# Ledger of designs, part 50: peptides against a protein of PDB entry 4DOW

Target 1, 157 residues: chain A of PDB entry 4DOW
Amino acid sequence: TFSWVGRPLPNRKQFQQMYREICMKINDGSEIHIKVGQFVLIQGEDNKKPYVAKLIELFQNGAEVPPKKCARVQWFVRFLEIPVSKRHLLGRSPPAQEIFWYDCSDWDNKINVETIIGPVQVVALAPEEVIPVDQKSEETLFVKLSWNKKDFAPLPP

## One batch from the design tools (peptide; made by RFdiffusion4, then SolubleMPNN)

Design b2_p16_2_s1 (from b2_p16_2, 10 letters changed)
Fold by OpenDDE base, seed 5:
Structure b2_p16_2_s1 (fold): chain B 157 residues (1-157), chain A 16 residues (1-16)
Amino acid sequence: as target 1 above (157 residues)
Amino acid sequence: VEEDIKELEEKFKKAL
C-alpha cells in the first residue's frame, strides 16, 4: 500500500498533484518513506532483475479514474540489459554492481508507484575510481557512465 | 499478490 506524505506541492500542471514523499507499507506493517531524488528498484518483467531508477517526480494523476499514484523517473540500466552486440563497447567486464545512466527518451519514464519494490543506494563515481567490492557494499550500486543505445559516455554532471 | 511479487523481486535484489 502506498500513501502520500505531506500536502501537495504548488504546481501548474493540470490534473497532477505533486508530492515530495510517499509512504510504502510493507508486510510486517512497517513503513518505508521514499522521497524525490532517491533511488529505487522497480519491478522487472517476466521474472527479470529489478530495474533501477531515480525518482524525479511524485504525482497523483488526476486524469485517471480513479486517480493513480505515479512517479517520473530517470532510468538506469544494468550491463546485462545492454544488447549483447554492443557490450564490447565498454571495453571491460564490469562488476555486477555497476549500472549505467540511461541517456535516451525512448523509454516511458512514468511509472505506477505500486511497481516500486523498495529503495536502493546508488553512488556516482569518477571513471578512474575503483568500485569497492566488499561485504558492506554488496547492496550498493555504482554508476560511472551513461548509455545512449549507441555508446558509453562520461556520466552527466 | 503485490507483496508476493515484492518478496520475489527482493530476492533478485540480493542476487546482484
Scores: peptide ipSAE 0.165, ipTM 0.796, DockQ to the pose 0.062
Fold by OpenDDE base, seed 3:
Structure b2_p16_2_s1 (fold): chain B 157 residues (1-157), chain A 16 residues (1-16)
Amino acid sequence: as target 1 above (157 residues)
Amino acid sequence: VEEDIKELEEKFKKAL
C-alpha cells in the first residue's frame, strides 16, 4: 500500500496535489519512504524486466474518480529495450548494469504509484569512468549516455 | 530502515 508523507506542496496545477515523499508499505509490514529525485523500479509487462525511472513528481490526480496516487518520471532504458537494429550505434557491449537516459517524449511519463516495485540505486558516470562489476556494486545501475531513438548522446545536463 | 532499503535494492537488482 502507498500513502502520502507530509503536507501537499504548493503548486499551480489544477486537480493535482503534489508531494515530496510517499510511503510504501511492503509485505513484511515494514515501510519504505520514497522521495522525489530517487530512482525506482516500475513493474514491467508480462515476461519483462522492471522498468527503471527517476521520480520527478509525486501527485494525487484529482481529475480521476476516485483520485489516484501518481508520479511523473524520467524513464531510463535498458540496452535490450533498444531496437536490435540500433544497438550497434553504441559501439560497445555494455555491462548488464548500464542503463540509458531516455531522451524522448513519446512515452507516457505518468505512472500509478502502485506500479512501483521499490527503490533502486542509479549512479551517473562520466564517459571515461569505469562501471564497477564487483559484488558491492551489483545492486547499482549506472548511466553514462542518453538514447533518443536515433542515437546515443552525452547525458542531459 | 536503511538496511531494509539496501536489502531490497540488492534483491531487486539481482532479480533483473
Scores: peptide ipSAE 0.160, ipTM 0.775, DockQ to the pose 0.037
Fold by OpenDDE base, seed 4:
Structure b2_p16_2_s1 (fold): chain B 157 residues (1-157), chain A 16 residues (1-16)
Amino acid sequence: as target 1 above (157 residues)
Amino acid sequence: VEEDIKELEEKFKKAL
């Protein structure tokens, strides 16, 4: 179950109410609060790893009946989501914790919040910074580069 | 059903 936290933000969009925060109630009765700017896991296909995304906007879509709780996201991709024929362009074997900023507009960046599994920690690193491979960072994902379906590039500033 | 799916997918967090 998802519910809005706080009052709607001022905006001029006719059928949208924007929010800063949403509450996710899970099966054990506990609640997880997720805010704009945080990173989340999105439901994947059966027996596949979930997608990774950064929340850009949280909004209620009043154009739908009934209104839907939605989010706009920035997508990330895992190395295994890169076509096999193009993986060599990275020039190295990445650790399992590395993800890539998806720099394409071919994917719909609007999701239903019901597809959110939960929060995840994502840390941006400079190319020269070492990705830690230890038990302490086991649940942390790292991003150094973008992927635009053609090549890898430095992250946007 | 939806929550059950989320719980299943949650198991992949540590495998990321």
Scores: peptide ipSAE 0.178, ipTM 0.803, DockQ to the pose 0.062
Fold by OpenDDE base, seed 2:
Structure b2_p16_2_s1 (fold): chain B 157 residues (1-157), chain A 16 residues (1-16)
Amino acid sequence: as target 1 above (157 residues)
Amino acid sequence: VEEDIKELEEKFKKAL
């Protein structure tokens, strides 16, 4: 169950109410608050691994009947989501924790919040920085590069 | 889909 936290943000969009934060009720009855700017795991298709995304907007879409709680996201891509024929372009075998900024507009960046599995930690690193492999960082994803369906590129600061 | 934190963590680990 998802519910808005706080008052709607000021905006002039006719069919949208924007929010800063949403509350996710989980099975044990506890609540997880997710804010714009945080990273989340999005439900994968079938038995696929969850997608990784950064929340850039939270809004209720009043153009739908009934209104839907939605988000706009910046997508990230896992290495194994990249076509096999293109993976060699990375020039290395990435750690399992590495993800890539998806630098394409072909993916719909609007999601229903109900597809959010939960929050995830994503840390940006310089290309030369080593991804830590320890128990503390086990559940942390790291991004160094972008992927634009053609090649990898340095991630802008 | 709602999942508890423990299940989420397990799925995350399996994804790595």
Scores: peptide ipSAE 0.177, ipTM 0.810, DockQ to the pose 0.096; fails the geometry check

Design b2_p16_2_s3 (from b2_p16_2, 9 letters changed)
Fold by OpenDDE base, seed 3:
Structure b2_p16_2_s3 (fold): chain B 157 residues (1-157), chain A 16 residues (1-16)
Amino acid sequence: as target 1 above (157 residues)
Amino acid sequence: VEEDIKKLEENFKKAL
């Protein structure tokens, strides 16, 4: 169950009420608050790992009947989501914790909040920084590069 | 809340 936290924010878009925060009530009855700017796991397709995304906007879409609780996201991609024919462009075998900023507009970046599984920690690293492989960082995903369907590149500013 | 978040993240990482 998802519910808005706080009052709607001023926004520029017709038919949309924007919010800063949403509450996710999980099975045990506890509540997790997720804010714009945080990272989340999105329900994957059957037999696939969850997608990773950064929340850019939280909004209620009043153009739909009934209104839908939605989010706009910045997608990240896992290495295994990159076409096999292009993976060699990375020039290395990334650790499982590494994800890539998806720098392409072909993906729909609007989601229903009901597809959110929960929050996840994502940390940006410089290319020369070592991705920690210790137990302390086990819960964290790391991003060093972007992927634009053609090549890998430094992260956007 | 913090404990629940950690649990979710840990469960996800174990599935990697």
Scores: peptide ipSAE 0.213, ipTM 0.830, DockQ to the pose 0.038
Fold by OpenDDE base, seed 5:
Structure b2_p16_2_s3 (fold): chain B 157 residues (1-157), chain A 16 residues (1-16)
Amino acid sequence: as target 1 above (157 residues)
Amino acid sequence: VEEDIKKLEENFKKAL
């Protein structure tokens, strides 16, 4: 179950009420609050790993009946989501913790919040920085580069 | 939800 936290933010978009924070109620009755700017895992297709995304906007879509709780996201991709024929362009075998900023507009960046399965920690690193491999960071994803379906590039500012 | 995250975390640990 998802519910809005706080009052709607001022905006000029018709049929959309924007929010800064949403509450996710989980099975044990506890609540997780997720804010704009945080990273989340999104439910993948059958037998696929969850997608990784950064929340850009949280909004109620009043154009739908009934209104839907939605989010606008910046997508990330896992190395294994990149076509096999293009993976060599990275020039290295990335660790499992590495993800890539998806620099394309072909993916729908609007989601239903009910597809969010939980928060995740994502840390941006410079290309020369080593991804730490320790027990403390095993739950953290790291991003160094972007992927635009053609090549890898430095991470956007 | 929690189980999915935990499973993912475990998968990452195994992949490291």
Scores: peptide ipSAE 0.173, ipTM 0.817, DockQ to the pose 0.045
Fold by OpenDDE base, seed 2:
Structure b2_p16_2_s3 (fold): chain B 157 residues (1-157), chain A 16 residues (1-16)
Amino acid sequence: as target 1 above (157 residues)
Amino acid sequence: VEEDIKKLEENFKKAL
């Protein structure tokens, strides 16, 4: 169950109410608040692992009947989501914690908030920085590079 | 690391 937190942000867009924060209720009755700018796991297709995304906007889409709670996201891609034929372009075997900024516009960046599994920690690193795998950060994902379906590149600012 | 991520994913799937 998802519900908006706080008042809607000033917005002149018809059929849209923007929010800064959303509340996610889980089965044990606890609540997780997720804000714009945070990273989330998005339900994968079939039995695939969840996608990783950064929340850009939270909004209620009044153009739908009934209105839908939606989000706009910046996608990230896991190494195993990259085509097998292109993985060699990285030139190294990435740790399981590494993800890549998806630098393409072919993916729909609008989602229903109901597809959000939960928050996840993502940390940007310089290419030369070592990913701390032996620390209490195994649940933290790290991003160094972007992927644009053609090649890997330095992370955009 | 991969196992930990999987466990995290499973825990969050219980969200309503």
Scores: peptide ipSAE 0.101, ipTM 0.694, DockQ to the pose 0.040; fails the geometry check
Fold by OpenDDE base, seed 4:
Structure b2_p16_2_s3 (fold): chain B 157 residues (1-157), chain A 16 residues (1-16)
Amino acid sequence: as target 1 above (157 residues)
Amino acid sequence: VEEDIKKLEENFKKAL
């Protein structure tokens, strides 16, 4: 169950109400608040790992009946989501914790909030920084590079 | 809320 937190933000987009925060009700009865700018896991396909995304906007889509709670996201890709024939372009074997900024517009960046599994920690690193591979950091994902379906590149500023 | 987030992230370790 998802519900808006706070009042709608001022905007002039027809049929849309924007918010900064949403509340996710968990099965045990507890609540998790997720804000714009945070990272989330999105439900994947059967027997596939969840997708990773950064929340850009939270909004209610009043053009649908009934209105739907939606989000706009920046997608990330896992190494194993990259075609096998292109993986060699990285020039190294990445740790399981590394993800890549998806620098393409071919994916729909609008989602239903009901596909959100929960929050996840994502840390941006410079290319020279070491990705920790210890027990204490296993819950954290790291991003160093972008992927544009052709090659890897430094993260956008 | 913070504790709940940490717990959730720990639960997803196996999925990362």
Scores: peptide ipSAE 0.204, ipTM 0.832, DockQ to the pose 0.037

Design b2_p16_2_s4 (from b2_p16_2, 10 letters changed)
Fold by OpenDDE base, seed 3:
Structure b2_p16_2_s4 (fold): chain B 157 residues (1-157), chain A 16 residues (1-16)
Amino acid sequence: as target 1 above (157 residues)
Amino acid sequence: VKEDIKELEERFKKAL
C-alpha cells in the first residue's frame, strides 16, 4: 500500500499533484518513507533482477482514469544489462556492486509507485576511488560512470 | 505485498 506523505508541492503541471514523500506499507505492517532524491529498487520483469533508479519526482497523475500514483526516475543499469558487444568498452571487470548512470532518453522514466520494491543505497564514487568489497558495503551499490548506449563516460555533475 | 525491505535488499545484493 502506497500513500502520499504531506501536502502537495506547488507545481504548474496540469492534472498532476506533486509530492516530496511517499509511504510504503509492507507486509508486516511497518511503514517505509521514500523521498524524492532517494534510490529505489523497481520490480523487474519476470525472473529478472530488480531495476535500480533514483526518484526525481513523485506525483499523482490525474489525467489517468483512475488517477495513478507515479514517479519519474533516473535509471541505472547493471553491467549485465549492457550489450555483450559493448562491455569491453569498460576496460575492466566491474564488481557486482557497480551500476551505471543510464544517460539515454529511450527508456520511459515514468513508473507506477506500486512497482517500487523498496529503498536501496547508492553511492557515487570518483573514478580513482576503490569500490569497497566488504561486509559493510554488502547492501550498497556504487556508481562511477554513465552509459549512453555507445560508451562509458564520467558521471554527470 | 512487499517483503521485508532489508531481506529484499540483502537478497538483491547477493544475487548480483
Scores: peptide ipSAE 0.120, ipTM 0.766, DockQ to the pose 0.049
Fold by OpenDDE base, seed 5:
Parts: C-alpha cells; sequence; structure tokens
Structure b2_p16_2_s4 (fold): chain B 157 residues (1-157), chain A 16 residues (1-16)
C-alpha cells in the first residue's frame, strides 16, 4: 500500500499532483518513507534482477481512471544488463556492486509506485576512486560512469 | 500482493 505524505507541491502540470514523499506500507504493517532524490529498487520483469533507479518526481496521474500513483525516475543499469557485445568497452571487469547511469531516453522513465521494492543506497565515485569491497559496503551500490548504449563516459562531478 | 521488502532486498544483495 502506498500513500502520499504531505500536501501536493505547487506545479502547473495538467492532471498531475506532485509530491515530495510517499509512504510504503509493507506486509508486517511497518512503513517506509521514500522521498524524491532517493534511490530505489524496481521490480524486474520475468524474474529478472531488480532495476535500480533514482526518484526524480512523485506524482498522481489524474489522467487515468482511477488516478495512479506514479514516479519519474533516472535509470541505472548493472553491468550484466549491458549487451554482451558492448561490455568490452568498459575495459575492465567491474565489481558486482558497480552500476551505471543510464544516459538514454529510450527507456520509459515513468513507473507505477507499486513496482518499487524498496530503498537502496547508491554512492557516486570519481573514476579514480576505488570501490570498497568490504562487509560494511555490501549493500551499497556504486556509480562511476554513464552508459548511453554506445559507450561509457565519466559522470559529471 | 507485494513480496516482503526485506526478502526482496536480500535477494537483490545475494544476486550481486
Amino acid sequence: as target 1 above (157 residues)
Amino acid sequence: VKEDIKELEERFKKAL
């Protein structure tokens, strides 16, 4: 179950009420609050691994009947989600915790909030920084580069 | 019905 937290933000988008925060009620009755700007795991398709995304907007889509709680996201991709024929362009074997900023608009960046599995920690690193591989960072994902379906590029500082 | 978030997170972690 998902519910909006707070009042709608001022906006001029037709049929959309914008919000800063949403509450996710999980099976045990506890609640998790997720805000715009946080990173989340999104349900994968056909038993695929969850997708990683940054929440850009939270909005109720009033154009649908009934209105749907939606989000606009910035996608990330894991290395194994990149086509095999292009993986060599990275020039290295990345650790499992590395993800890449998806710099392409071909993916639909609108989701139903019901596809959100939960929050995840994502840390941006400079290309020269070493990705920590320890017990403390086991649940943390790291991003150094973007992927635009053609090549990898450094993230803007 | 949404699956337990902790279970899903752990599944994700194990997949890394």
Scores: peptide ipSAE 0.098, ipTM 0.756, DockQ to the pose 0.055
Fold by OpenDDE base, seed 2:
Structure b2_p16_2_s4 (fold): chain B 157 residues (1-157), chain A 16 residues (1-16)
Amino acid sequence: as target 1 above (157 residues)
Amino acid sequence: VKEDIKELEERFKKAL
């Protein structure tokens, strides 16, 4: 179950109410609050790992009947999601924790909040920084580069 | 109906 937290943000969009935070109530009755700007795991297809995304906007889409709770996201891509023929362009074998900023607009960045699995920690690193592989960072993902379907590039500062 | 969210998240984290 998903429910909005707080009052709607002021906006002038005809069919949208904007929010800063949403609450996920999971089966055990506990609640997880997710805010704009946080990183989340998005449910993948069958037998596929979840997608990684940054929440850019939380909104109720009043143009739908019934209204839907939605989010706009910035997508990230895992190395194994990149076509096999292009992986060599990275020039290295990335650790499993590395993800890439998806720098393309061909993916729909609007999602149903019901596809959110939960929050995940994503840390931006400089290309020369070593990804820490320890128990404390086991659940942390790291991003150094962008991927635009053609090549890898350094992230903007 | 989707499976438990917490369980899905845990499976992902374990797969890193």
Scores: peptide ipSAE 0.110, ipTM 0.753, DockQ to the pose 0.056
Fold by OpenDDE base, seed 4:
Structure b2_p16_2_s4 (fold): chain B 157 residues (1-157), chain A 16 residues (1-16)
Amino acid sequence: as target 1 above (157 residues)
Amino acid sequence: VKEDIKELEERFKKAL
């Protein structure tokens, strides 16, 4: 179950109500609050790892009947999601914790909030920074580069 | 469905 937290933000978009925060109620009755700007796991295909995304907007879409709770996201891709023929362009073997900023517009960036699994920690690093390989960082994802289907590039500012 | 979602999350975290 998902519910909005707080009052809608001022906006001029017809049929949309913007929010800063949403509450996800899980099976044991506990609640997880997720805010714009945080990173989340999105449900993937069967037998595949979840997708990773940054929340850009939270909004109720009044153009749908009934109105639906939605989010706009910035997608990330894992190394294994990149075509095998292009992986060599990275020039190194990345650790399992590394993800890449998806710099392409071919993916729909609007999701239903029901597809959100939960929050995840993502840390941006400079290209020269080393990704930690300790137990403390086991559940943390790291991003250094973007991927635009053609090549890898430095992160957008 | 919610239970399946939790399972996916746990598998993802352990796979890192």
Scores: peptide ipSAE 0.101, ipTM 0.742, DockQ to the pose 0.057

Design b2_p16_3_s1 (from b2_p16_3, 8 letters changed)
Fold by OpenDDE base, seed 5:
Structure b2_p16_3_s1 (fold): chain B 157 residues (1-157), chain A 16 residues (1-16)
Amino acid sequence: as target 1 above (157 residues)
Amino acid sequence: VKEDIEKLEKRFKEAL
């Protein structure tokens, strides 16, 4: 169950009420609040690994009947989501915790909030920084590069 | 209603 937190933000988008925060109710009845700017796991297709995304906007889509709670996201991709024929362009074998900023607009960046599985921690690193491999950071994802379907590129500093 | 985050984290870890 998802519910808006707070009042709609001022905006001029037709049929859209913008929000800063949404409440996610989980199985034990407790609640998790997710805000714009946080990272989340999105339900994968056909039992695939969850997608990773950064929340850019939270909005109610009033153009639909009934209105839908939606989000606009910035996608990330895992190495194994990159086509096999292009993986060699990385020039290294990345750790499992590494993800890549998806720098392409061909993917639909609008989702239903019901596809959100939960929050996840994502840390941006410089290319020269080592990805920590310890028990404390085991569940943290790290991003160093972007992927634009053609090549990898460093993230802006 | 979503699964517990702790359970989710374990599942995600195993998926890595």
Scores: peptide ipSAE 0.066, ipTM 0.735, DockQ to the pose 0.048
Fold by OpenDDE base, seed 3:
Structure b2_p16_3_s1 (fold): chain B 157 residues (1-157), chain A 16 residues (1-16)
Amino acid sequence: as target 1 above (157 residues)
Amino acid sequence: VKEDIEKLEKRFKEAL
């Protein structure tokens, strides 16, 4: 169950009410609050790992019938989501914890909040920084580069 | 219904 937290934010978009925070009620009855700017796992396809995304906007879309609780996201891509023919462009074998900033507009960045599985920790690193492989970082994903379907590049500022 | 955070974290760890 998802519910808005707080009052709608001021915006100029017709049929949309924007919010800063949403509450996710999980199966034990406890609640997790997720805010714009945080990272989440999104339900993947059958037998696939969840997608990773950064929340950039939370809104209720009143243009839909019935109105839907939605989010706009910045997608990240797992290495295995990159075409096999292009993976060599990375020049290294990334650890499983590494993800890439998806720098393309071909993916729909609007999601239904019901597809959110839960929060996840994502840490941006400089190229020279080593991705830690320890117990503390076991639940953390790391991003160093962007992927634009053609090549890898340094992260946008 | 979403799974418990602990369960989610466990699944996440196992997926890495």
Scores: peptide ipSAE 0.050, ipTM 0.716, DockQ to the pose 0.045
Fold by OpenDDE base, seed 1:
Structure b2_p16_3_s1 (fold): chain B 157 residues (1-157), chain A 16 residues (1-16)
Amino acid sequence: as target 1 above (157 residues)
Amino acid sequence: VKEDIEKLEKRFKEAL
C-alpha cells in the first residue's frame, strides 16, 4: 500500500497533485518513506533484474479514472542492458555495482508507484575514482558515465 | 511484490 506524506506542493499542471514524499507499507506491516531525489528499484519483467531509477517527481494523476499515484524518474541502465555490439565502447569490464545514467528520452519515464520495490543507494563518482569492491559497499550502486544509445560520456553535471 | 526491505537488500546483493 502506498500513501502520500505531507501536503501537496504548489504546481500549475492540470489534474496533477505533486508531493515530496510517499509512504510504502510492506508485507510485515512496517513502513518505509521515499522522497523525491532518492533512488529506487523498479520491478522488471519476468526473470529480469529490477530497474534502477532516481525519483524526479511524485504526483497523483487526476486525469486518469480512477486517479493513479505516479512518479517521473531518471532511468539508469546496467551494463548487460546495453546491446552486445556497443559494450566494447566502454573499453573496460565494469564491476557489477556500476550503472549508467540513461541519457535518452525514448524510454517512458512515468511509472506507477506500485512498481517500486524499495529504495537503493546510488553514489556518483568521478571517472578516476575507484569503485569499492568490499562488503561495506556491496548493496551500493555507483555511476560514473552516461549512455545515450550511441556512446558513453561523462556524467551530466 | 512487497517483501521485507532487509530481505530485498540481501537478495539484491546476492544478485550482483
Scores: peptide ipSAE 0.057, ipTM 0.715, DockQ to the pose 0.045
Fold by OpenDDE base, seed 2:
Structure b2_p16_3_s1 (fold): chain B 157 residues (1-157), chain A 16 residues (1-16)
Amino acid sequence: as target 1 above (157 residues)
Amino acid sequence: VKEDIEKLEKRFKEAL
C-alpha cells in the first residue's frame, strides 16, 4: 500500500499533483517513507534482479481513471543488463555492486509506484576510487560511469 | 504483490 505524505507541492500541471514523499506499507505492517531524490529498487521481470532508479518526481496522475500514483525516475543499469557483446567495452570486470547511469532516453522513465520494492543506497564514486567491500557497504551500490548503449563514460563531477 | 524488504535485502546480499 502506498500513500502520499504531506501536502501536494505547488504546480500548474493540469492532471498532476506533485509530492515530496510517499509512504510504503510493507508486509509486517511497518512503513517506509521514500522521498524524491532517493534511490529505489524497481520490480523486475520474473527471475530478474530488480532495476535500480533514482526518484526524480512523485506525482499522482489524475489523467488516469482512477488516478494513479506515479514516479519519474533516472534509470541505472546493472552490468549484466548490458548486452553481452558490449560488456567488453568496460575494459574490466566490475564488482557486483557497480551500476551505471543510464544515459539514454529510450526507456520510459515513468513508473507506477507499486513497482517500487524498496529503497536502496547508491553512492557515486570517482572512476579511480575503489569500491569498498565490507559489511557496512554490503547493501550499497556504487556508480562511477554512465552507459549510453554505445559506450561507457565518466560521470560529470 | 511485493517481496518483503528483508527477504529482498537478504537476496541482494547473497547476490553480491
Scores: peptide ipSAE 0.063, ipTM 0.734, DockQ to the pose 0.048

Design b2_p16_3_s2 (from b2_p16_3, 9 letters changed)
Fold by OpenDDE base, seed 3:
Structure b2_p16_3_s2 (fold): chain B 157 residues (1-157), chain A 16 residues (1-16)
Amino acid sequence: as target 1 above (157 residues)
Amino acid sequence: VKEDIKKLEERFKKAL
């Protein structure tokens, strides 16, 4: 169950009410609050790992019938989501924890919040920084580069 | 309804 937290934010978008925070109630009755700017796991396709995304907007879409609780996201991609023919462009074998900022507009960045399965920690690193391989970072994903379907590039500022 | 976050995180971790 998802519910809005707080009052709608001021916005000029017709049929949309924007929010800063959403509450996710999980099966044990506890609640997880997720805010714009945080990273989340999105339900993947059947037998696939969850997608990783940064929440950039939370809104109720009143243009839909019935109205839907939605989010706009910045997608990240896993190395294995990159075409085999292009993976060599990275020039290294990334650890499993590395993800890439998806720098393309061909993916729909609007999601239903019900596809959110939970928060996840994503840490941006400089290219020279080593991705930690330890117990403390086991549940953390790391991003150093962007991917624009053509090549890898430094992260946007 | 969503699973426990801890359980989901553990599953996700194992999938890495």
Scores: peptide ipSAE 0.092, ipTM 0.768, DockQ to the pose 0.047
Fold by OpenDDE base, seed 2:
Structure b2_p16_3_s2 (fold): chain B 157 residues (1-157), chain A 16 residues (1-16)
Amino acid sequence: as target 1 above (157 residues)
Amino acid sequence: VKEDIKKLEERFKKAL
């Protein structure tokens, strides 16, 4: 169950109410609050790992009947989501914790909040920085580069 | 129906 937290943000969009935060109730009855700017795991297809995304916008889409709770996201891509024929372009074997900023507009960046599985920690690193692999960072994903379906590139500062 | 976050985290760890 998802519910908005707080008052709608001022906007002039005809069919949208913007929000800063949404509450997700999980199976044990506890609540997780997710805010714009945080990173989340999005439900993948069967037998696939969840997608990783940064929340850019939270909004209720009043153009739909009934209104839907939606989000706009910045997508990330896992290495294994990259076509096999292109993986060599990275020039290294990335650790499992590395993800890549998806620098393309061909993916729909609007999602239903119901596809959000939960929050995830994503940390940006410089290309030369070593990804820490310890117990404390076990659940942390790291991003160094972008992927634009053609090549990898350093992230803008 | 959402998967329990703890279970998700466990799966996530195992997937790394």
Scores: peptide ipSAE 0.077, ipTM 0.760, DockQ to the pose 0.048; fails the geometry check
Fold by OpenDDE base, seed 5:
Structure b2_p16_3_s2 (fold): chain B 157 residues (1-157), chain A 16 residues (1-16)
Amino acid sequence: as target 1 above (157 residues)
Amino acid sequence: VKEDIKKLEERFKKAL
């Protein structure tokens, strides 16, 4: 169950009420609050690994009947989501914790909030920084580069 | 019906 937190933000988008925060009620009755700007795991397709995304907007889509709670996201991709024929362009074997900023608009960036599994920690690193591989950072994902379906590029500082 | 978040997180963790 998802519910909006707070009042709608001022906006001029037709049929959309914008919000800063949403509450996710989980099976045990506890609640998790997720805000715009946080990173989340999105349900994968057909038992695939969850997708990683940054929340850009939270909005109720009044154009649908009934209105749907939606989000706009910035997608990330795992190395294994990149086509095999292009993986060599990275020039290295990345650790499992590395993800890439998806710098392409071909993916629908609108999701139903119901596809959100939960929050996840994502840390941006400079290309020269080493990705920590320890027990403490086991659940943290790291991003150094973007992927635009053609090549990898450094993230803007 | 959404699966338990902890279970899903653990599944994701194990996939790393």
Scores: peptide ipSAE 0.106, ipTM 0.775, DockQ to the pose 0.054
Fold by OpenDDE base, seed 1:
Structure b2_p16_3_s2 (fold): chain B 157 residues (1-157), chain A 16 residues (1-16)
Amino acid sequence: as target 1 above (157 residues)
Amino acid sequence: VKEDIKKLEERFKKAL
């Protein structure tokens, strides 16, 4: 179950109420709070690993009947999601913890909040910084570069 | 979600 936390934020978009935070109630009755700007895991298709995304907006879409709780996200992509023919452009074998900022608009960035599995930690690094590969950072994902379906590039500012 | 969120996150990241 998903419910809004706090009052709606002022906005001028018709049929949309924007929020800063959402509450996710799980099976044992405990609650997880997720805010705009945090990173989440999104349910993938059958037999696919979850997607990684940054929450940009949380909103109730009143244009739908009934209204839907939605989010807009910035997608990240895993190395193995990149076409085999293009992977060589990275010039290295990335650690399993590395993800890439998806710098394209062809993928729908609107989701239903019901597809959110839970929060995840994502840390941005400079290109020269070493990704820690130890037990302390096992639950953290790292991003250094963007991917725009043609090439890799430094992270957007 | 019926699974513990932290457990799910850990499993996901280890499976990358």
Scores: peptide ipSAE 0.132, ipTM 0.759, DockQ to the pose 0.047; fails the geometry check

